Peptides against a protein of PDB entry 3EFO. Designs and how they scored, part 191

Target 1, 262 residues: chain A of PDB entry 3EFO
Amino acid sequence: SQLADLYKSCETDALINFFAKSAFKAVLHQPLKVIREILVNQTAHMLACYRKNCASPSAASQLILPDSMKVLPVYMNCLLKNCVLLSRPEISTDERAYQRQLVMTMGVADSQLFFYPQLLPIHTLDVKSTMLPAAVRCSESRLSEEGIFLLANGLHMFLWLGVSSPPELIQGIFNVPSFAHINTDMTLLPEVGNPYSQQLRMIMGIIQQKRPYSMKLTIVKQREQPEMVFRQFLVEDKGLYGGSSYVDFLCCVHKEICQLLN

## One batch from the design tools (peptide; made by RFdiffusion4, then SolubleMPNN)

Design b2_p23_8_s1 (from b2_p23_8, 9 letters changed)
Fold by OpenDDE base, seed 2:
Structure b2_p23_8_s1 (fold): chain B 262 residues (1-262), chain A 23 residues (1-23)
Amino acid sequence: as target 1 above (262 residues)
Amino acid sequence: SHVLLDMSKIEEDLEKLLDEFLA
């Protein structure tokens, strides 16, 4: 069918870019709550239409996603939780304005990374490998107290350290003897010169080279106050200031689809 | 083609889906 062909031709990255720009434009003229409701409604309607017209009948307890839109909900949830659409006390008006303007000019690839950050387990690095470590899901459940993680979204870069991070890695990265000695006010890693440090710097460089904007590095210690800011980039988790977890969002979308079709 | 997510086991289904996405 023509409709089936349409869904096959849809690409989530293009859709989220479009929705983001549309929503961010609307911020100037509509309440944030209304914008968020519209986005959820549009998501539900698109998926409801697919279920009704393009998919074989399935159990009501199942959520059906076309292959082309299989990750649309996760990106949509990220969009809904962005500081432009969901205000956070720790985010200034100027920062929100800046992010809004950036997104308005972002291409498809940039917006994808912006809304769903890359989270890399740095503590698992093999200094003999030239390959980047595999990204993990942006959730606290994927962090480890013994781990060190690098998060980047094209605008910000965070180095998160667990309270039980290996001292040898801390020494390798920061040239200090322990977690307690790490200065989180620094925005640049020291040039320690060992293979691990060099590889980490290389990874950071590769990530930076792919992005049009210079990312400032923020070092974050687990259980310190600044970690709360970092956690807001774990976009699959429940937000501190009203944002839903990805799972909760899917449940919400599913319920709305059922309401539309039943 | 489409993906089916069972809401009763959404965590498990999402893990598979997103792992594939991130690969």
Scores: peptide ipSAE 0.335, ipTM 0.886, DockQ to the pose 0.888
Fold by OpenDDE base, seed 4:
Structure b2_p23_8_s1 (fold): chain B 262 residues (1-262), chain A 23 residues (1-23)
Amino acid sequence: as target 1 above (262 residues)
Amino acid sequence: SHVLLDMSKIEEDLEKLLDEFLA
């Protein structure tokens, strides 16, 4: 059907870019609550339409996603939780305005990374490999007290260190004897020169490549105050200021779809 | 083609979906 073909032609990255720009434009004229509601409704309507017209009958307890939109809800939730649409006390008006303007000019690839960051377990790095480690889901549940993770969203880069991160890696990265000695005020990694340090720097370089903005590095220690800021980039988790977890969002969308179809 | 997510076991289904997405 023509409708089925339409869904096949849709790409999530393009859609989220469009929705983001549309929503961020609307911020100037509509209340944030209304904008968020519209986004949820639009998501539900698109998926309800697919279920009704393109999908085979399925149990009401199931959520049906076309392949082209299988990760759309993930990104949509990220959009809804963005500081432009969901105000946070720690985010200044100027910062919100800045991010809004940036997104308004972002390409498809940039906005995708911006809304759903890349989270890399760098403690698992193979210094003999030139490949990037496989990204993990942006959730606290994927972090480890023994791990070291790099998070990047195209604008910011975070190096998160677990309280029990391996001393040998700490030494390799920072040239300090322990976690306690790491200076979190640093915005650049020292040039230690060992294979692990070089590999990490290489990875950071790759991530920075083809990005329109230079990402500032922030060192984050687990359980320290700045970690709270870092955790806001774990976009699948429940936010501190009213943002839903990804699971909760899916439940919400599913409920809306059911309401539309019943 | 489409993806089916069972809301009763959404965590498991999402894990599979997102693992594929992130791969």
Scores: peptide ipSAE 0.337, ipTM 0.889, DockQ to the pose 0.878
Fold by OpenDDE base, seed 1:
Structure b2_p23_8_s1 (fold): chain B 262 residues (1-262), chain A 23 residues (1-23)
Amino acid sequence: as target 1 above (262 residues)
Amino acid sequence: SHVLLDMSKIEEDLEKLLDEFLA
């Protein structure tokens, strides 16, 4: 059917870019609450239409996503939780304005990374490998007290260290004997010169490549105050100042779809 | 073609889905 073909032609990355720019433009003349409601409604309507017209019958307890939109809810939830659409006390008006302007000019590839950051387990690095470590879900549940993680969203880069991070890795990265000795005020990693340090720097360089902006590096120790800022980038988790977890959002969307179809 | 997510097993289903997403 023509409708089925339409859904096949849609790509999540293009859709989220469109929705983001539309929403961020609307911020200038619509209340944030209304904009968020519109986004949820549009998502529900789009998926309800697919279920009704394109999908085979399925149990009411199931959420049906077309292949072209299988990760749309992930990005949509990230968009809904963005500081431009959901005000946060720690985010200044100027910062929100800045992010809004940035997104308004972002291409599809940039907006993907911006809304769903890349989170890499650095503690698993193979110094002999030329490949990046496999990314993990942006959730606190994927962090480890024994781990070191690098998060990047095209604007910011965070190096998160668990309280039980291996001393040998800390020494390799920072040239200090322990977690307690790490200086979190630095915005650049030292050039220690060992294979692990070199590999990490290479990875950071690869992540920075082809990004339009230089990402500021923030070093974050687990259980210290700056970790709260880092956690806001774990976009699948429930937001501190509102915003649903990804699971909760899916439940919400599912309920809305059911209401539309019943 | 489409993906089915069982809301009663959403965590398991999401893990499978997002493995591909993150690859």
Scores: peptide ipSAE 0.329, ipTM 0.881, DockQ to the pose 0.847
Fold by OpenDDE base, seed 3:
Structure b2_p23_8_s1 (fold): chain B 262 residues (1-262), chain A 23 residues (1-23)
Amino acid sequence: as target 1 above (262 residues)
Amino acid sequence: SHVLLDMSKIEEDLEKLLDEFLA
């Protein structure tokens, strides 16, 4: 069917880019709440249409996602939780305006990274390997007090340090004796010169490659106040300021789909 | 222009989340 072909031709990457730009444009003349509601509604309508016209019959309790849109919900949730659409007190008006403008100019590839960051467990680095560590999901549940994680979204880079981070790694990265001695005001890692430090710097370099903007580095200690800013980039979690978790968002979308089809 | 998503960070776990949601 024409509809089936349409869904097959639609890519989540393009859709989220479109929705983001449309929403961010609408910020200038519509209330944020309305914009968010429209986005959720549009998502539900698209999926409801698919279920009705393209999908095989299934239990009403099931959420059916076309293959082309299987990850649309997670990115949509990220969009909805973005500081442009969901204001946060820790984000200034100027910063929000800046991010809005940046996204308006982003290509498909850039927007994907922007809305769903890379989160890398760098404490697992193999200095003998040329491979980057596998990214983990952007959730607090994937962090560990003993771990060190690098988060990047194309605009910001965070180095998150667990309270029980290995002293040897701390020494290797920062050339200080312990977690307590780490200066979080630094925006650059020291050039310690050991293999681990070099590997980390290389990884950071790779992440920075092919990105249009230089990412500012922020060092974050677990349980310190600045960590709250970092946690807002864990986009799958429930937001502190009204953003849904990914799971909750899926439930919300499902409920709305059911309402549309009943 | 086709862009591949990082399936290692999303796809596998998305299925898990969906399974949990559908349970």
Scores: peptide ipSAE 0.102, ipTM 0.739, DockQ to the pose 0.097

Design b2_p23_8_s2 (from b2_p23_8, 9 letters changed)
Fold by OpenDDE base, seed 4:
Structure b2_p23_8_s2 (fold): chain B 262 residues (1-262), chain A 23 residues (1-23)
Amino acid sequence: as target 1 above (262 residues)
Amino acid sequence: SYVALDMNNIEEDLEKLLDEFLA
């Protein structure tokens, strides 16, 4: 059907870019609450339409996602939780304005990375491999006290260190004997020169490649105050200021779809 | 084609979905 073909032609990255720009434009003229409601409704309507017209009959307890939009809800939730649409006390008006303007000019690839960051378990790096480690879900549940993770969203880069991160890796990256000795005021990694350090720097370089902005590096220690900022980039988790977890968002969308179809 | 998520067991389905996405 024509409708089925339409859904097949849709790409999530393009859609989220469009929705983001549309929503961020609307911020100037509409209340944030209304904008968020519209986004949820639009998401529900698109999925409800697909379920009704394109998908085979299925149990009401199932959420049906067209293949082209299978990760759309993930990005949509990230958009809804962005500081531009969900004002946070810790985010200044200037910062919100800045992010808004940045997104308004972002390409499809940029906005995709911006809303759902890459979270890489660099403690698992194979120094003999030239491949990037597989990204993990942006959730605290995927972090490990024994791990070291790199998070990048195209604008910021964070190096998160667990309280029990391996001393040998700490030494390899920072040339210090322990976690306690790491200086979190640093915005650049030292040039230690060992294979692990070189590999990490290479990975950071790859991530930085083809990005329109130079990402500032922030070193984050687990359980220190700056970690709270870092955790806001774990977009699948429940936000501190009213943002839903990804699971909760899916439940919300599912409920809305059911209401539309019943 | 489409993906069907079981809302009664969503975590498992999401794990599969997102693993594929992140791969």
Scores: peptide ipSAE 0.555, ipTM 0.936, DockQ to the pose 0.864
Fold by OpenDDE base, seed 5:
Structure b2_p23_8_s2 (fold): chain B 262 residues (1-262), chain A 23 residues (1-23)
Amino acid sequence: as target 1 above (262 residues)
Amino acid sequence: SYVALDMNNIEEDLEKLLDEFLA
């Protein structure tokens, strides 16, 4: 059917780019609450239409996602949790305006990375391998006190260190003996010259490659105040200033789909 | 083709889905 073909031709990265720009444009003339509701409704309607017209019959307890949109909900939740669409006094007007303008000029690849960052477990690196470590879900549940993680969204880069990070890695990366000695005011890694340092720098270089903006590095220690800023980029979690977890969002979308079809 | 997520076991299904996404 024509409808089935339409869904097959859709690409989530293009859709999220479109929805983001449309929503951010609407901010100028519509209330934020209305914009958020529209985005949720549009998501639910698209998926409900697919379930009704393109998918095989399935149990009502299942959420059916076409292959082309299998990760659309996670991106949509990230969009909804962006500061531009959140009605919180803690978010400054200037910050909203800044991020709005950035996204309005982003291409498909840029917005994809922006809304769902890469989170890499650096502590698992094989110094003899040229391959990047596999990214993990952007959630606190994937962090560990013994781990070191690199997060990048195309604009910012964070190196997060657990309180029990391996001393050998700390020494290899920072040339200091322990976690306590790490200076978080630094925005550059030292040129230590060992395999760990070289590998990490290589990874950072790869991440920076083909990005339109130079990402500033922020070193973050677990349980220190700046970690709160870092946690805002763990987009699958419940937001500090509002927004649902990814799981909660899926439940919300599923409920709305059921209501539309019932 | 489509993906079916069981809302009664959403965490397991999401893990599989997102692992594939992040691969």
Scores: peptide ipSAE 0.590, ipTM 0.944, DockQ to the pose 0.859
Fold by OpenDDE base, seed 3:
Structure b2_p23_8_s2 (fold): chain B 262 residues (1-262), chain A 23 residues (1-23)
Amino acid sequence: as target 1 above (262 residues)
Amino acid sequence: SYVALDMNNIEEDLEKLLDEFLA
């Protein structure tokens, strides 16, 4: 059918880019709450339409996602939780305005990374491997007190350190004896020169490649105040300031779809 | 084709979906 063909042609990457730019434009003349509601409604309507017209009958307890949109909800939730649409006290007006403008100019590839960051468990690095570590879900549940993680979204880069990070890795990265000695005011890693340090720097370089902006590095210690900023980039988690977890968002969307179809 | 997520066991289904997404 024509409708089925339409869904097949709609890629999530393009959709989220479109929705983001549309929403961020609307910020200038619409209340944030209204914009968020529209986005949720649009998401639900698209999926409801698909379920009704394109999908085979299924149990009401199931959420049906076209292949082309299978990860649309996660990105949509990220969009809804973005500081442009969901104001946060730790984000200045200027920063929010800046981010809005940046997204308005982002291509499809840039917006994907921006809304759903890469989170890499660098404590698992194999210095003998040329492969990057596999990214993990952007959730606190994927962090560990013994781990070290690198997060990047195309604009910012964070190095998160668990309170029980291995001293040998700390020494390797920072050339200091312990977690307590790490200076979080640094924006650059020291050139220690050991294989682990070199590997980390290489990874950071790869992440920076083909990105239009130079990502500033922020070093974050677990349980210190700046960690709260970092946690806001864990987009699948429930936000401190009204943002839903990904699971809760899916439940919300599912409920709305059911309402539309009943 | 499409993906069906079981809302009664959503975390498991999401894990599979997002693992593929992140791969």
Scores: peptide ipSAE 0.586, ipTM 0.942, DockQ to the pose 0.852
Fold by OpenDDE base, seed 1:
Structure b2_p23_8_s2 (fold): chain B 262 residues (1-262), chain A 23 residues (1-23)
Amino acid sequence: as target 1 above (262 residues)
Amino acid sequence: SYVALDMNNIEEDLEKLLDEFLA
């Protein structure tokens, strides 16, 4: 059917770019609450239409996602939780305005990374491998006290260190004997020169490649105050200021779809 | 083609979905 073909032609990255720019433009003349409601409604309506007209019959307890939109809800929740649409006390007006302007000019690839960051387990690095480590879900549940993680969203880069990070890795990265000796005020990693340090720097370089902006590096120690800022980028988790977890968002969308179809 | 998520066991289905997404 023509409708089925339409859904096949849709791409999540293009859709989220469109929705983001539309929403961020609307911020200038619509209340934030209304904009968020519109986004949720549009998501529900789009998926309800697919379920009704394109999908095979399925149990009411199932959420049906076309392949072209299978990760759309992930990005949509990230959009809804963005500081431009969900005001946060710790975010200044200037910062919010800055982010709005940035997104308004972002291409499809840039907006993907911006809304759903890459979170890489650096502690698992193979110094002999030329491949990047596999990214993990942006959730606190995927962190470990023994781990070291690199997070990047095209604007910021965070190096998160667990309280029980391996001393040998700390020595390799920072040339200091322990977690307590790490200086979190630095914005550049030292050039220690060992294979692990070189590999990490290479990875950071690859992530920075073809990004329009130079990402500022922030070193974050677990359980220290700056970790709270880092956690805001774990986009699948429940936000501190009203943003839903990804699971909660899916439940919300599912309920709305059911209401539309019943 | 489509993906069906079981809302009664959503975490398992999401894990599979997101593994592909992040690969």
Scores: peptide ipSAE 0.586, ipTM 0.943, DockQ to the pose 0.845

Design b2_p23_8_s3 (from b2_p23_8, 8 letters changed)
Fold by OpenDDE base, seed 3:
Structure b2_p23_8_s3 (fold): chain B 262 residues (1-262), chain A 23 residues (1-23)
Amino acid sequence: as target 1 above (262 residues)
Amino acid sequence: SYVAFDMSKIEEDLEKLLDEFLS
């Protein structure tokens, strides 16, 4: 059907780019709460329409997503939780304005990375490998106190260190003997020169490639105050300032769909 | 070969989450 073809053509990355730009434009003349409600309603209506007209019969308790929109909810949740649409105390008005302007000019690939960051477990780095570590989901549950993670969203780059990070890796990256000695005020990694340091720097360089903006590096130590800012980039988790977890959002979407169909 | 932001892996992980949600 024509409708089915429409859904097939509606790729999530393009949709989220569209919704983001539309929402961020609306910020100029609509309350944030209204914008968020519209986004949720639009998501629910799209999926309800699919369920009604395109999906095979299934249990009402199931959330049915077309393949093209399989991951739409997670990105929509990320959009809803973005500081432009959901203000956070640690984000200034100027920063929100800056991010809004940036997103308004982002292409599909840029916005995708911006809303759902890349989180890499670099503590598992193979210094002989020519491949990047496999990204993990942006959730605290994927972090490890023994691990070191690199997060990048196209604008910011974070190096997160667990409290029990291996001293040898700390020495390799920072040339200091322990976690406590790491200076989190630095924005550049030292030129230590060992294979691990070189590999990490290479990875950071690759991530920076083809990005329109230079990402500032922020070093974050677990359980220190700045980690709270970092955790806001773990977009699948429940936000501290009103943002839902991915799971909670899915439940919300499902409920809305059911209401539309009943 | 360097791959940045593997969408296929992300989708797979999220599918697992959806499965858990729907079960």
Scores: peptide ipSAE 0.083, ipTM 0.664, DockQ to the pose 0.082
Fold by OpenDDE base, seed 1:
Structure b2_p23_8_s3 (fold): chain B 262 residues (1-262), chain A 23 residues (1-23)
Amino acid sequence: as target 1 above (262 residues)
Amino acid sequence: SYVAFDMSKIEEDLEKLLDEFLS
């Protein structure tokens, strides 16, 4: 069918870019609450239409997504939780304005990374490998007190260190004996010169080279105050200021779809 | 083609999906 063909032609990355720019434009003349509601409604309506007209019969207890949009809800939830659409006390008006302007000019690839960051387990680095470590889900559940993680979203880069991070890695990265000695005020990693340090710097360089904007590095220690900012980039988790977890969002969308179809 | 999620086991289904997404 024509409708089925339409869905086949849709790509999540293009859609989220479109929705983001549309929503961020609307910020200038509509309340944030209304914009968020519109986005949720649009998501539900698209998926309801697909289920009704394109999908095979399925139980009401199932959420059906076209293959081309299988990760759309993930990105949509990230968009809904973005500081431009969901105000946060720690984010200034100027910062929100800046991010809005950036997104308005972002291409598809940039917006993907911006809304769903890359989170890399640095503590698992193979110094002999030229490949980046496999990214993990942006959730606190994927962090470990023994781990070190690098997060990047195209604008910011964070190096998160668990309280029980291996002293050997800490020394390798920072040339200090322990977690307590790490200076979180620094925005650049020291050039220690060992293979691990070199590999990490290379990874950071690769990530940066793929992006049009220079990412500022923030070093974050677990359980210190700045970690709160870092956790806002764990986009699958429930937000501090009204943002839903990914699972909760899916449940919400499913319920709305059911309401539309019943 | 489509994917179906059972809401009763959404966590498991999502993990599989997102593992693929992140790979």
Scores: peptide ipSAE 0.303, ipTM 0.844, DockQ to the pose 0.857
Fold by OpenDDE base, seed 4:
Structure b2_p23_8_s3 (fold): chain B 262 residues (1-262), chain A 23 residues (1-23)
Amino acid sequence: as target 1 above (262 residues)
Amino acid sequence: SYVAFDMSKIEEDLEKLLDEFLS
Protein backbone atom coordinates (compact mmCIF):
# COMPACT_ATOMS: atom_id res chain seq x y z
CA SER B 1 0.00 0.00 0.00
CA GLN B 2 0.96 3.61 -0.32
CA LEU B 3 1.12 3.94 3.43
CA ALA B 4 3.39 0.95 3.72
CA ASP B 5 5.62 2.40 1.07
CA LEU B 6 5.78 5.64 3.00
CA TYR B 7 7.05 3.91 6.09
CA LYS B 8 9.53 2.00 3.99
CA SER B 9 10.93 5.21 2.63
CA CYS B 10 11.12 7.03 5.95
CA GLU B 11 14.58 6.95 7.40
CA THR B 12 15.07 7.45 11.09
CA ASP B 13 17.96 9.85 10.71
CA ALA B 14 15.92 12.16 8.53
CA LEU B 15 12.97 11.99 10.88
CA ILE B 16 15.05 12.80 13.91
CA ASN B 17 16.61 15.71 12.11
CA PHE B 18 13.17 17.02 11.31
CA PHE B 19 11.80 16.46 14.80
CA ALA B 20 14.83 18.04 16.37
CA LYS B 21 14.62 21.18 14.30
CA SER B 22 10.90 21.44 14.82
CA ALA B 23 11.22 21.01 18.55
CA PHE B 24 14.15 23.37 18.86
CA LYS B 25 12.24 25.99 16.93
CA ALA B 26 9.29 25.52 19.25
CA VAL B 27 11.50 26.20 22.27
CA LEU B 28 11.14 29.87 21.51
CA HIS B 29 7.39 29.82 21.95
CA GLN B 30 6.38 26.82 24.02
CA PRO B 31 7.31 25.36 27.41
CA LEU B 32 9.82 22.56 27.29
CA LYS B 33 7.41 20.19 28.96
CA VAL B 34 4.86 20.74 26.25
CA ILE B 35 7.42 20.21 23.52
CA ARG B 36 8.52 16.94 25.03
CA GLU B 37 4.95 15.78 25.31
CA ILE B 38 4.32 16.62 21.69
CA LEU B 39 7.34 14.63 20.59
CA VAL B 40 6.22 11.60 22.54
CA ASN B 41 2.72 11.89 21.17
CA GLN B 42 3.97 12.23 17.62
CA THR B 43 6.14 9.18 18.05
CA ALA B 44 3.26 7.19 19.44
CA HIS B 45 0.91 8.30 16.70
CA MET B 46 3.32 7.37 13.95
CA LEU B 47 3.94 3.95 15.37
CA ALA B 48 0.30 3.37 16.19
CA CYS B 49 -0.63 4.18 12.64
CA TYR B 50 1.89 1.69 11.35
CA ARG B 51 0.70 -1.03 13.66
CA LYS B 52 -2.90 -0.43 12.74
CA ASN B 53 -2.53 -0.15 9.00
CA CYS B 54 0.67 -1.87 7.97
CA ALA B 55 1.65 -4.52 10.46
CA SER B 56 0.11 -7.93 10.82
CA PRO B 57 -1.95 -8.47 13.93
CA SER B 58 0.23 -9.14 16.94
CA ALA B 59 -0.04 -9.43 20.67
CA ALA B 60 -0.83 -6.22 22.49
CA SER B 61 2.21 -6.80 24.63
CA GLN B 62 4.51 -6.38 21.67
CA LEU B 63 5.99 -3.19 20.34
CA ILE B 64 6.04 -3.24 16.56
CA LEU B 65 8.41 -1.02 14.62
CA PRO B 66 8.85 -0.83 10.88
CA ASP B 67 12.32 -1.79 9.81
CA SER B 68 13.03 1.72 8.61
CA MET B 69 12.21 3.08 12.06
CA LYS B 70 13.60 0.32 14.21
CA VAL B 71 15.96 2.73 15.95
CA LEU B 72 13.63 5.72 15.96
CA PRO B 73 12.76 5.38 19.65
CA VAL B 74 16.35 5.44 20.80
CA TYR B 75 17.04 8.61 18.88
CA MET B 76 13.79 10.17 20.01
CA ASN B 77 14.72 9.49 23.60
CA CYS B 78 18.07 11.12 22.97
CA LEU B 79 16.31 14.16 21.57
CA LEU B 80 13.99 14.35 24.54
CA LYS B 81 16.92 14.22 26.91
CA ASN B 82 19.01 16.80 25.10
CA CYS B 83 19.96 19.80 27.20
CA VAL B 84 17.96 22.07 24.93
CA LEU B 85 14.73 20.28 25.74
CA LEU B 86 15.65 19.12 29.23
CA SER B 87 17.40 21.77 31.27
CA ARG B 88 20.36 20.78 33.37
CA PRO B 89 22.00 22.90 36.04
CA GLU B 90 25.47 22.24 34.68
CA ILE B 91 24.51 23.54 31.25
CA SER B 92 24.39 27.29 30.98
CA THR B 93 21.71 29.19 29.14
CA ASP B 94 24.28 30.29 26.62
CA GLU B 95 25.40 26.75 25.99
CA ARG B 96 21.84 25.60 25.43
CA ALA B 97 21.25 28.46 23.07
CA TYR B 98 24.43 27.62 21.23
CA GLN B 99 23.54 23.97 20.83
CA ARG B 100 20.04 24.83 19.76
CA GLN B 101 21.32 27.05 17.02
CA LEU B 102 23.86 24.49 15.88
CA VAL B 103 21.28 21.76 15.55
CA MET B 104 19.05 24.08 13.56
CA THR B 105 21.75 24.10 10.91
CA MET B 106 22.81 20.47 11.09
CA GLY B 107 22.39 17.99 8.32
CA VAL B 108 21.09 14.50 8.83
CA ALA B 109 24.47 12.91 9.48
CA ASP B 110 25.52 15.58 11.95
CA SER B 111 22.35 15.50 13.98
CA GLN B 112 22.44 11.73 14.14
CA LEU B 113 25.83 11.73 15.79
CA PHE B 114 24.94 14.70 17.94
CA PHE B 115 22.00 12.99 19.57
CA TYR B 116 23.48 9.52 19.82
CA PRO B 117 27.21 9.77 20.46
CA GLN B 118 29.81 7.34 19.30
CA LEU B 119 31.33 5.50 22.24
CA LEU B 120 34.48 3.58 21.43
CA PRO B 121 36.38 1.17 23.65
CA ILE B 122 39.87 2.55 23.24
CA HIS B 123 41.43 -0.01 25.52
CA THR B 124 40.72 -2.65 22.89
CA LEU B 125 42.66 -0.93 20.15
CA ASP B 126 44.74 -3.03 17.86
CA VAL B 127 47.74 -0.94 16.97
CA LYS B 128 48.22 -3.03 13.87
CA SER B 129 44.76 -2.26 12.54
CA THR B 130 43.56 0.90 10.90
CA MET B 131 39.96 0.04 11.62
CA LEU B 132 38.03 1.86 14.28
CA PRO B 133 36.88 -0.27 17.16
CA ALA B 134 33.23 -1.18 17.16
CA ALA B 135 31.12 1.34 19.01
CA VAL B 136 29.30 0.28 22.12
CA ARG B 137 25.94 1.37 23.45
CA CYS B 138 25.90 4.72 25.20
CA SER B 139 25.23 3.32 28.63
CA GLU B 140 27.13 3.12 31.88
CA SER B 141 26.59 -0.61 31.76
CA ARG B 142 28.97 -0.79 28.84
CA LEU B 143 31.76 1.00 30.63
CA SER B 144 34.41 -0.86 32.56
CA GLU B 145 36.58 0.26 35.44
CA GLU B 146 39.43 -1.38 33.58
CA GLY B 147 38.58 0.35 30.34
CA ILE B 148 39.27 3.54 28.46
CA PHE B 149 36.53 4.94 26.25
CA LEU B 150 36.33 7.72 23.72
CA LEU B 151 33.00 9.47 23.29
CA ALA B 152 32.26 11.88 20.48
CA ASN B 153 29.06 13.60 19.42
CA GLY B 154 30.38 15.96 16.78
CA LEU B 155 30.72 18.85 19.20
CA HIS B 156 32.47 17.33 22.18
CA MET B 157 35.02 14.62 22.61
CA PHE B 158 35.59 12.85 25.92
CA LEU B 159 38.24 10.40 26.94
CA TRP B 160 36.89 8.46 29.89
CA LEU B 161 39.27 6.47 32.04
CA GLY B 162 38.28 3.80 34.47
CA VAL B 163 39.82 3.84 37.92
CA SER B 164 41.50 0.55 37.09
CA SER B 165 42.67 1.48 33.62
CA PRO B 166 45.80 -0.42 32.66
CA PRO B 167 48.87 1.50 33.79
CA GLU B 168 50.63 0.64 30.57
CA LEU B 169 47.89 2.31 28.57
CA ILE B 170 47.87 5.31 30.86
CA GLN B 171 51.57 5.68 30.39
CA GLY B 172 51.19 5.09 26.70
CA ILE B 173 48.61 7.82 26.34
CA PHE B 174 49.63 10.37 28.96
CA ASN B 175 53.21 9.47 29.80
CA VAL B 176 52.40 9.31 33.50
CA PRO B 177 52.84 6.36 35.82
CA SER B 178 49.31 6.01 37.14
CA PHE B 179 45.69 7.01 37.02
CA ALA B 180 46.19 9.44 39.87
CA HIS B 181 48.78 11.36 37.89
CA ILE B 182 46.52 12.08 34.95
CA ASN B 183 45.86 15.78 34.58
CA THR B 184 42.24 16.25 33.63
CA ASP B 185 42.75 19.93 32.90
CA MET B 186 44.49 19.17 29.65
CA THR B 187 42.58 19.47 26.42
CA LEU B 188 45.21 17.84 24.25
CA LEU B 189 46.87 14.49 24.49
CA PRO B 190 50.63 14.59 24.72
CA GLU B 191 52.57 13.34 21.76
CA VAL B 192 54.13 10.38 23.47
CA GLY B 193 55.07 8.77 20.19
CA ASN B 194 54.46 5.11 20.91
CA PRO B 195 52.26 3.02 18.62
CA TYR B 196 49.28 3.09 20.93
CA SER B 197 49.38 6.84 21.33
CA GLN B 198 49.73 7.26 17.61
CA GLN B 199 46.83 4.94 16.96
CA LEU B 200 44.61 6.80 19.39
CA ARG B 201 45.52 10.10 17.84
CA MET B 202 44.81 8.68 14.43
CA ILE B 203 41.37 7.53 15.54
CA MET B 204 40.63 10.90 17.05
CA GLY B 205 41.74 12.48 13.83
CA ILE B 206 39.46 10.30 11.75
CA ILE B 207 36.52 11.17 13.96
CA GLN B 208 37.33 14.84 13.75
CA GLN B 209 37.77 14.83 10.00
CA LYS B 210 34.22 13.64 9.50
CA ARG B 211 32.76 16.52 11.48
CA PRO B 212 32.32 20.18 10.59
CA TYR B 213 33.12 21.45 14.07
CA SER B 214 36.32 21.16 16.02
CA MET B 215 35.84 18.97 19.04
CA LYS B 216 37.79 19.87 22.13
CA LEU B 217 38.99 16.95 24.17
CA THR B 218 37.89 16.56 27.76
CA ILE B 219 39.68 14.04 29.93
CA VAL B 220 37.37 12.37 32.40
CA LYS B 221 38.48 10.23 35.30
CA GLN B 222 35.97 7.83 36.73
CA ARG B 223 34.46 8.86 40.07
CA GLU B 224 35.62 12.43 39.78
CA GLN B 225 33.15 15.28 39.62
CA PRO B 226 33.41 15.88 35.86
CA GLU B 227 32.23 12.34 35.25
CA MET B 228 28.73 13.51 36.09
CA VAL B 229 28.78 15.66 33.00
CA PHE B 230 30.15 12.83 30.92
CA ARG B 231 27.44 10.48 32.07
CA GLN B 232 24.82 12.77 30.63
CA PHE B 233 26.10 11.73 27.22
CA LEU B 234 25.30 8.14 28.02
CA VAL B 235 21.95 8.75 26.46
CA GLU B 236 20.46 5.31 26.99
CA ASP B 237 20.63 5.70 30.76
CA LYS B 238 18.26 7.52 33.02
CA GLY B 239 19.32 11.12 33.30
CA LEU B 240 20.51 12.68 36.50
CA TYR B 241 18.11 15.58 36.18
CA GLY B 242 15.30 13.74 34.50
CA GLY B 243 14.85 11.97 31.25
CA SER B 244 14.01 8.33 30.97
CA SER B 245 16.21 5.42 30.19
CA TYR B 246 15.74 3.96 26.77
CA VAL B 247 13.82 1.05 28.23
CA ASP B 248 11.56 3.30 30.22
CA PHE B 249 10.94 5.41 27.17
CA LEU B 250 9.96 2.39 25.12
CA CYS B 251 7.52 1.39 27.81
CA CYS B 252 6.05 4.85 27.77
CA VAL B 253 5.68 4.85 24.01
CA HIS B 254 4.17 1.40 24.06
CA LYS B 255 1.57 2.44 26.58
CA GLU B 256 0.60 5.42 24.51
CA ILE B 257 0.35 3.30 21.38
CA CYS B 258 -1.91 0.88 23.16
CA GLN B 259 -4.04 3.73 24.38
CA LEU B 260 -4.39 5.05 20.86
CA LEU B 261 -5.37 1.67 19.49
CA ASN B 262 -7.94 0.82 22.17
CA SER A 1 9.34 -5.93 7.27
CA TYR A 2 9.12 -4.98 10.90
CA VAL A 3 10.71 -5.67 14.25
CA ALA A 4 8.66 -6.93 17.15
CA PHE A 5 9.72 -6.39 20.73
CA ASP A 6 8.33 -8.34 23.59
CA MET A 7 7.84 -5.85 26.36
CA SER A 8 8.27 -8.56 28.95
CA LYS A 9 11.86 -9.01 27.82
CA ILE A 10 12.48 -5.68 26.21
CA GLU A 11 16.03 -5.38 27.50
CA GLU A 12 17.07 -8.55 25.76
CA ASP A 13 15.36 -7.60 22.54
CA LEU A 14 16.87 -4.14 22.60
CA GLU A 15 20.30 -5.53 23.13
CA LYS A 16 19.97 -7.58 19.98
CA LEU A 17 18.68 -4.65 18.01
CA LEU A 18 21.23 -2.15 19.18
CA ASP A 19 24.12 -4.54 18.83
CA GLU A 20 23.15 -4.98 15.22
CA PHE A 21 22.70 -1.27 14.83
CA LEU A 22 26.14 -0.48 16.16
CA SER A 23 27.85 -3.24 14.18
Scores: peptide ipSAE 0.306, ipTM 0.851, DockQ to the pose 0.913
Fold by OpenDDE base, seed 5:
Structure b2_p23_8_s3 (fold): chain B 262 residues (1-262), chain A 23 residues (1-23)
Amino acid sequence: as target 1 above (262 residues)
Amino acid sequence: SYVAFDMSKIEEDLEKLLDEFLS
């Protein structure tokens, strides 16, 4: 069918780019609450239409996603939780306006990274390998007090350190003896010169490659006040000031789909 | 052509999906 062909041709990264730009344009003319409701409704409608007209019969308790949109819900949740559509006290009006304008000009690849950041476990690095560590899900549940993580979304880069980060890695990265000695005011890593430091810098360089903007580096210590900003980039989690977890969002979408089909 | 998630085990299904997505 024509509908089936349409869903096969859709790509999540292109869709989220389109939805983001459409929503961000609508911010000028519609209340944020209405925009968010429209996005949820559109998501549910598309998936309900697929289930009704394209998918094989299945249990109503299942969430059915076309292969081309299998990760659309996670990106849609990220979009809904973005500071442009969901205002947060810690984000100024100017910053929100800035992000809105940036997204309006982003290509498909840029918006993909912007809405769902890369989160890399730096503490697992093999200094003998040139490969990037496997990214983990953007959730607090994937962090470790003993770990060190690098997060990047194309605009910002965070180096998050657990309170129990290995002293040898701290020494390797910062050339200081302990977690307490790390200065979080720095925006550049020192040139320590050991293999671990060199590899970390290489990874940061790779992440920066082909990105249109120079990402500012922020050093974040676990349990310090600035960590709250970092936590907002863990997009799968429930937000401090609003926004659903990814699981909650999926439940919401599934419920809406069922309502549309009943 | 499509993926099916059981809402009763959505966490497990999502883990598999996102692991593949992030790899």
Scores: peptide ipSAE 0.337, ipTM 0.876, DockQ to the pose 0.833

